# Peptides against a protein of PDB entry 4N7V, part 70

Target 1, 222 residues: chain A of PDB entry 4N7V
Amino acid sequence: TLRSITSPLVAHRLKPIRQKTKKAVVSILDSEEVCVELVKEYASQEYVKEVLQISSDGNTITIYYPNGGRGFPLADRPPSPTDNISRYSFDNLPEKYWRKYQYASRFVQLVRSKSPKITYFTRYAKCILMENSPGADFEVWFYDGVKIHKTEDFIQVIEKTGKSYTLKSESEVNSLKEEIKMYMDHANEGHRICLALESIISEEERKTRSAPFFPIIIGRKP

## One batch from the design tools (peptide; made by RFdiffusion4, then SolubleMPNN)

Design b2_p16_7_s2 (from b2_p16_7, 5 letters changed)
Fold by OpenDDE base, seed 1:
Structure b2_p16_7_s2 (fold): chain B 222 residues (1-222), chain A 16 residues (1-16)
Amino acid sequence: as target 1 above (222 residues)
Amino acid sequence: SYLEEIAEEFAKLDDE
């Protein structure tokens, strides 16, 4: 099943974006829906041959073939749906569309990993908890130039000199220079606080059932 | 810079 290889994409709170590749254009719309336009080139003109429009919660996929399958010239937005529209739930999506869905999902996940959910300014750094899940990315931009980027899989450190390295184990973290450990300690504290705030705010958001509380900014740059 | 970074990373995904 599709569910065995990916989860429904989540595009809530993401800003509109349009990214073109050779074979496709992926967009997050103002509606927070996600569109994948499959592109073919004929006589030096690009045409959209197929469109997957995915709901913001990833659970509904609408598929159509512009201009009766002949294709519609690529424009700055997805072509409007035609009369021949197929609608699927996530669990009923035909296998032939799974790769395209995964493409959209990966894009959304990437965007989420770069989309601030919580921005927290400390005395020493700008801390950012991102929207991706599980294990949201966490970035710390120290005002003196040091950067720490935490992901589910690794920690990247960029020192003042521009020296960059990646840590993938606890032992590597423990072997850091004492000066860098201080930055790491601060980053970890900021991370803890952001996670705590996320939990508290999410709970209040659930209770209120109003407009999204995120993204939020705590404090300001000194 | 955000869009540029996304574009670069997305290009890598497309190659997969």
Scores: peptide ipSAE 0.031, ipTM 0.690, DockQ to the pose 0.797
Fold by OpenDDE base, seed 5:
Structure b2_p16_7_s2 (fold): chain B 222 residues (1-222), chain A 16 residues (1-16)
Amino acid sequence: as target 1 above (222 residues)
Amino acid sequence: SYLEEIAEEFAKLDDE
């Protein structure tokens, strides 16, 4: 099943973006829908031959073939659906479209990993918890130039000197210089606080059923 | 820089 290889993508709160590759254009629209445009080149002109339009919650996929399948010239936005539109639920999406959906999902996850959900200013750093899940990325930009980037898979450190390295195990973290450990400790504290606030705010959002509370900025830059 | 980072990382994903 599609669900066995990916979860429904979530594009809520993401800003519009359009990214072109050789074979496709992926967009997040103002509506927070996600579009995958499959691109073919004919006579030095690029045409959109197929479009997957995915709802913001990832559960509905609308597929259409512009211009009766002949393709529509690539533009600055996806072509409007006209004829021969198919609509699928996530669980009913034909297998032939799974790769394309996964492509969209990966793109959305990437965007989410770069989209601030919580920005928290401390005395020493700007901390940012991102939108991706599970295991949201967490970035700490220290005012003195040190940067720590935490992901589910690794921790990247950029020192004042510009030296950069990646830590992939607890052993490596424990082997850090004491000076760097201080930065890591601060980063971890900021991370904990952001996660706690995320939980509290999300719960309050659920209770009030109001407009989204995120993204949020906490504190002030010194 | 945001768009540039996304573009670069997405290009890598597309190659997978």
Scores: peptide ipSAE 0.030, ipTM 0.680, DockQ to the pose 0.790
Fold by OpenDDE base, seed 2:
Structure b2_p16_7_s2 (fold): chain B 222 residues (1-222), chain A 16 residues (1-16)
Amino acid sequence: as target 1 above (222 residues)
Amino acid sequence: SYLEEIAEEFAKLDDE
C-alpha cells in the first residue's frame, strides 16, 4: 500500500512556493494545496502534460491532463483542471501515481524542515523549532556566530572560526571540548523549552478551534 | 535566501 511507504503529506501553515526542476514544477499554493506539474519540452517550449493536485492534508489527490493530454504551455501557476479529471483518496490512489506522490511528499517535508514553527530568543541565541515531523529540526543561532543544527539523525556544529563538523552519536557529543559543550547545553535547554511550549500551545489550539497560533515568536533579540 | 536553500536541496531530490 501507499501508506506502507509514506504518510499523507501535510502542507498546513506553509507559505506559497514554486520550485521548477527539469522534469517537474512543484508548488504550494495560497490554499496550501500542493501541485506537481509534469513538464515536457517540445520545440524549445515547455508544456505541462499532467498535474497532481494534492489537498493540504494530503488525503485527496486530483489528477488531470491539460488540453486533452496535448499539454498546456508552462506558466507561472498550474493550469486549471479541464480534461480527464480524476479524484482519489490517499488509500485509493493508483500505484502508477505513487512515485509522484512521494516526490511531492518529500518536497513538502523539506519545506517543513526549513519553516519556523517556534522562534525563541534567549540571552545568547535565536532558537528555531521547525515544522517537520517526526523529530522536527532545531536550529540555534548564537549571537557570537556559533550555530548548532539538530535533526533526528545528527547534530551539526559551526564554530566561530568557521570550522564545521557533524555529530552522530552520544559518544561524539560527550567528547566535545568544554567550550563547545556550553553551547550544546544552551541549545539543548532551548530545544526542551520549545518542545514544551509546542505541546502546550497545540493543546490550546485544539481546545479553541480558532485560527492557528503558529508560527509564534517568543521574546526578542537583546 | 530561503528560496535558494530550498532550490538547492530540492535539486538533490530530483536527481534521486
Scores: peptide ipSAE 0.031, ipTM 0.686, DockQ to the pose 0.770
Fold by OpenDDE base, seed 4:
Structure b2_p16_7_s2 (fold): chain B 222 residues (1-222), chain A 16 residues (1-16)
Amino acid sequence: as target 1 above (222 residues)
Amino acid sequence: SYLEEIAEEFAKLDDE
């Protein structure tokens, strides 16, 4: 099943963006919908042959073929849907479209990993919890120049000197120099706080059923 | 910039 290889993408709160590759253009629209435009080149002109328009919650996929499949010249925005469109739920999406959905999902996850959800200023650092899930990226920009970037897969450290390295196991984290451990400890504390705040704020957001509370900024740079 | 970072990272993903 599609669900076994990816979850429905979530584009809520993401800013509009359009990214072109050789084979496709992926966009997040003002509506927070996601569009994958499949691009083909004919006679030195690029055409959009197929469009997957995915709802902001990832659960609805609308597929259409511009100009009856002949293609529409690539422009600065996706071509508008016409008649003879197919609409699928996530779980009913034909397998032939799974890779394209995954493509969109990966793009959205990447954007989410760069989209602040919570910005938290501590005495020593600017901490940022990102929108991606599971295991949201967490960045700590220390005011003295040290940077720590935590992902689900690794921790990257950039020291004051510019020296950069990646930690992929607890053993490596435990082997850090003592001075770096202090930064890591602070980063971990900031991370804990951001996660706690995320939980609390999300719960209040659920209760109020109003406009999104995120992104949020807590504190100010000293 | 944000867009540049996204473009670079996405290029890597597209190659996978």
Scores: peptide ipSAE 0.029, ipTM 0.674, DockQ to the pose 0.711

Design b2_p16_7_s3 (from b2_p16_7 with E1D A7R E8K E12K)
Fold by OpenDDE base, seed 1:
Structure b2_p16_7_s3 (fold): chain B 222 residues (1-222), chain A 16 residues (1-16)
Amino acid sequence: as target 1 above (222 residues)
Amino acid sequence: DYEEEIRKEFEKLDEE
């Protein structure tokens, strides 16, 4: 099943963006829907041959073939659906579209990993908790130039000298120089605070059923 | 630039 290889994409709270690649054009719309335009080149002109429009919660996929399947010239936005539109649920999506869905999902996940959910300014750094899940990315930009980037899989450190390295185990973290450990300690504290605030704010958001509270900014740069 | 960063990183994904 599709669910066995990926979860429904989540595009909530993401800003509109359009990205062209050699394989396709992927867009996040103002509606927070995600569009995958499959592009074919013919006589030095690019045409959109197929479009997958995915709902913001990833559960509904609308597929159509522009211009009766002949293709529509590539433009600055997805072509509007016309005739012969198919609608699928996530669990009923034909297998032939799974790779395209995964492509969209990977794009959305990437965007989420670069989309601030919580920005927290401390005395020493700008801390950012991102939108991706599980294990949201966490970035710390120290005002002196040090950067720490935490992901689910690794921790990347960029020192003042520009030296960069990646840590993938607790053992490696424990082997850090004392100076770097201080930065890591601060980063971890900021991370803890952001996670705590995320939980509290999310709960309040659920209770109020209001407009999204995120993204938020806490504190200010000194 | 945010969009440029997304572009560069997604290109890497596109190659995978």
Scores: peptide ipSAE 0.187, ipTM 0.809, DockQ to the pose 0.734
Fold by OpenDDE base, seed 2:
Structure b2_p16_7_s3 (fold): chain B 222 residues (1-222), chain A 16 residues (1-16)
Amino acid sequence: as target 1 above (222 residues)
Amino acid sequence: DYEEEIRKEFEKLDEE
């Protein structure tokens, strides 16, 4: 099943963006829907031959073939749906479209990993918890130039000198020199606080049924 | 630039 390969993409709160690659054009629209345009080149002109339009919650996929399958010239936005439109739920998406859905999902996940959900200013650093899940990226920009980037898979450290290295185990973290451990301790504290606040704010958002609370900024640069 | 950053990173993913 598609679910065994990927979860439904989540594009809520993401800003509009359009990215052209050699394989396709992927867009997040103002409506927070995601579009994958499959492009073919004929006589030095690019045409959109197929479009997958995915709902912001990833659960509905609308597929159409512009201009009766003849293709529509590539423009600055996806072409409008035509007469022959297929609509699928995530769990009923034909297998032939799974790769294209995964493509969209990877794009959205990348965008989410670069989209601030919580920005928290401490005395020493700017901390940012990103939108991606599970295991959201967490970045700490110390005012003295040190940077720590935490992901689900690794921790990257950039020292004042510009020296950069990646840590992938607790053993490596424990082997850090004392001066770097101080930065790591601060980063971990900021991370803990952001996760706690995320939980509390999300719960309040659920209860109030109001407009989205995120993204949120806490404090200010000293 | 945010979009440029996304472009660079996604190009890497697109090559995989």
Scores: peptide ipSAE 0.187, ipTM 0.809, DockQ to the pose 0.686
Fold by OpenDDE base, seed 5:
Structure b2_p16_7_s3 (fold): chain B 222 residues (1-222), chain A 16 residues (1-16)
Amino acid sequence: as target 1 above (222 residues)
Amino acid sequence: DYEEEIRKEFEKLDEE
């Protein structure tokens, strides 16, 4: 099943972006929908031959073939759907489109990992919890130049000297220099606070059914 | 630049 490959993508609260790659053009629209444009070249001109438009919650996929399948010249935005439109739910998406959906999902997840959900300024650092899930990325930018980037898979440290290294296990974290452990402790505290805030804010958001509370900024740079 | 960062990272992903 498609679900065994990836979960439905979530593009809520993401800013519009358009990225052209060798394989396709992927966009997040103002509507927070995601579009994958499949491009073919003909006579030195690029044409969009197929478009997958995915809802912001990832559960609905609309597929259309611009200009009756003849293709539409590549522009600065996806072509509008007109004729021969197919609509699928996530669980009913034909297998031939799974790779393209996964492509979109990976793009969205990447964007989410770079999209601030909570920005928290401490006395020593700017902490940022990102939108991706599960295990949202967490970045800490210390005012003295040290940087810590936590992901679900690793922790990257950039020291004042510019020395950079990646930690992939608890043992490696425990083997850090004492001075670096202090930065890590602060980062972990900031992370804990952001996760706690995310939880309570999300709960309040659920209860009120109001406009999105995120992204939020807490504090300011000293 | 945010978009440039996304572009660079996605290019790596696209090559996989």
Scores: peptide ipSAE 0.191, ipTM 0.811, DockQ to the pose 0.704
Fold by OpenDDE base, seed 4:
Structure b2_p16_7_s3 (fold): chain B 222 residues (1-222), chain A 16 residues (1-16)
Amino acid sequence: as target 1 above (222 residues)
Amino acid sequence: DYEEEIRKEFEKLDEE
């Protein structure tokens, strides 16, 4: 099943963006819908031959073939759908479209990993919890120049000197120099706080059922 | 630049 290889993408709160790649053009619209435009070149002109428009919650996929399948010239936005439109739920999406959905999902996940959800200023650093899930990226920009970037898979450290390295195991973290451990400790504390705040704010958001509370900024830069 | 960062990272993913 599609669900076995990916979860429905979530594009809520993401800013509009349009990215052209070698394989496709992926867009997050003002509506927070996600569009994958499959592009084919003909006579030195690029045409959109197929469009997957995915709802902001990832659960509905609308597929259409512009201009009766002949293609529509690539523009600054996805072409409008015509009469031959197919609509699928996530769980009913034909397998032939799974890879394209995954492509969209990966793009959205990347964007989410770069989209601040919580910005938290400490005495020593600017901490940012990103929108991606599970295991949201967490960045710490220390005012003295040190940077720590935590992902679900690794921790990247950039020292004052510009020296950069990646940690992928607890043993490597434990082997850090004492001075670096201090930064790591602070980063971890900031991370804990952001996660706690995310939980609390999300719960209040759920109860209120109003406009999104995120993104949020906590504290001030000293 | 945000979009440039996205582009760069997504290109890496696109190559995978």
Scores: peptide ipSAE 0.180, ipTM 0.806, DockQ to the pose 0.716

Design b2_p16_7_s4 (from b2_p16_7, 5 letters changed)
Fold by OpenDDE base, seed 3:
Structure b2_p16_7_s4 (fold): chain B 222 residues (1-222), chain A 16 residues (1-16)
Amino acid sequence: as target 1 above (222 residues)
Amino acid sequence: MYEEEIRKEFAELEEE
């Protein structure tokens, strides 16, 4: 099943973006829907031959073929759906479209990993918790130039000298220089606080049932 | 501020 290889994409709170690649154009719309336009080139002109429009919660996929499958000239936005529109739920999506859905999902996940959900200013650093899940990316920009980037898979450190390295195990983290450990400790504390705030704010958001509270900024740069 | 990073990283993923 599609669910066995990916979860429904989530594009809520993401800013609009249009990314053209070699074979496709992927967009997050103002509506927070996601569109994948499959592009073909004929006589030095690019045409959109197929469009997958995915709902913001990833659960509904609308597929259409512009101009009866002949294609529509590539423009600055997806072509409007006309006739011969197919609508599927996530669990009923034909297998032939799974790869294209995964393509959209990968893009959305990448965007989420680069989309601030909580920005927290400490005495020493700007901390940013991103939108991706599970295990949201966490960036710490120390005012003295040190940077720490935490992901689910690794921790990247950029020192004042510009030296950069990646840590992939607890053993490597434990082997850090004492000076770097101090930065790591601060980063971890900021991370803990952001996660706590996320939980509290999310709960209040649920109770209020109003406009999204995120993204949010806590504190200010000293 | 992250838009260029997104574009760069996604382009790299497509080439794989």
Scores: peptide ipSAE 0.368, ipTM 0.867, DockQ to the pose 0.725
Fold by OpenDDE base, seed 5:
Structure b2_p16_7_s4 (fold): chain B 222 residues (1-222), chain A 16 residues (1-16)
Amino acid sequence: as target 1 above (222 residues)
Amino acid sequence: MYEEEIRKEFAELEEE
């Protein structure tokens, strides 16, 4: 099943973006829907031959073939669906479209990892919890130039000298210089606070069913 | 702010 290889993508709260590659254009729309445009070249002109439009919650996939399958010239936005439209649920998506869905999912997940959900200013740093899940990325920009980037898989450190390195285990973290450990401690504290705030705010969103509270900024640069 | 990073990283990871 598709579910065995990927979860429904989640594009809520993401800003619009359009990324062109060799064979496809992937977009997050103002509506927070995600579009994958399959691009073919003919006579030195690019045409959109197929479009997958995925709902913001990833559960509905609308597939259409522009201009009756003849293709529509590539533009700055996906062509509007006109006729011969197919609609599928995530669990009923034909296997032939799974790769394209995964493509969209990978893009959305990347965008989420670069989309601030909570920005928290401390005395020493700008902390940012991103939108991706599970294990959201967390960035700490210290005002003195040090940067720490935490992901589910690794921690990247950029020192004042510009030296950059990646840590993938606790043993490597424990082997850090004492001065760097101080930055790490501060980063971890900021991370804890952001996660706590995320939990509280998310619960309030659930209770009130109001407009999204995120993204949120807490504090200001000193 | 991160748009350039998104574009760069996605391009690098693109299979197509």
Scores: peptide ipSAE 0.369, ipTM 0.866, DockQ to the pose 0.630
Fold by OpenDDE base, seed 2:
Structure b2_p16_7_s4 (fold): chain B 222 residues (1-222), chain A 16 residues (1-16)
Amino acid sequence: as target 1 above (222 residues)
Amino acid sequence: MYEEEIRKEFAELEEE
């Protein structure tokens, strides 16, 4: 099943963006829907021959073929659906479209990893918890130039000198020199606080059923 | 701020 290889993409709270590659254009629309346009070149002109329009919650996929499959000239936005429109739920999406859905999902996940959900200013750093899940990216920009980037898979450290390295295990973290450990400790504290606040704010958001609370900024740069 | 990073990183991924 598609669910066994990916979860429904989530594009809520993401800003619009349009990314063109050789064979496709992926867009997050103002409506927070996601579109994958499959592009073919003919006679030095690019045409959109297939479009997957995915709902913001990833659960509904609308597929259509512009101009009856002949294609529509590539423009600054996806062509409107007119002919040969099919609508599927995530769990009923034909296998032939799974790769394209995954393509959209990868894009959305990348965007989420670069979309601030919580920005928290401490005495020493700007901390940012991103939108991606599970294991949201967490960035700490120390005012003195040190940077720590935490992901689900690794921790990247950029020192004042510009020296950069990646840590992939607790053993490596524990082997850090004391000077760097101080930065790591602060980063971890900021991370803990952001996660705690995320939980609390999300719960309140659920209860109020109002407009989204995120993204949120806590504090200010000193 | 992150839009450029998104574009660069996505461009490095293999296309479908």
Scores: peptide ipSAE 0.374, ipTM 0.867, DockQ to the pose 0.640
Fold by OpenDDE base, seed 1:
Structure b2_p16_7_s4 (fold): chain B 222 residues (1-222), chain A 16 residues (1-16)
Amino acid sequence: as target 1 above (222 residues)
Amino acid sequence: MYEEEIRKEFAELEEE
């Protein structure tokens, strides 16, 4: 099943973006829907032959073939659906479209990992918790030039000198120089605070059923 | 700030 390969993509709160590659264009729309345009080139002109329009929650996929399958000239936005529109649920998506859905999902996940959910300014750094899940990325930009990037898989450190390295285990973290440990401690504290605030704010958001509270900015740069 | 990173990193991934 498709579900065994990937979960439904989630594009809520993501800003519009359009990414073109050789064979496809992936877009997040103002509506937070995701579109995959399959592109073919004929006589030095690019045409959209197929479009997958995916709902913001990833559960509904609308597929259409512009201009009766002949293709529509590539533009700055997806072509509007016309004829022969098919609508599928995530669990009923034909297997022939799974790869294209995964492509969209990878793009959305990448965008989420680069989309601030909580920005927290401390005395020493700008901390950012991202939208991706599980294990949201967390970035710390120290005002003195040090950067720490935490992901589910690793921690990347960039020192003042520009020296960079990746940590993949607690053992490696424990072996850090004392100076770097201070930065890591601050990063971890900022991370803890952001996660706590995320939980509290999400709960209030659920209770009020209001417009999205995120993204938020806490504090200001000194 | 992150748009360029998104574009660069996505370009490095295999296309569908």
Scores: peptide ipSAE 0.373, ipTM 0.868, DockQ to the pose 0.652

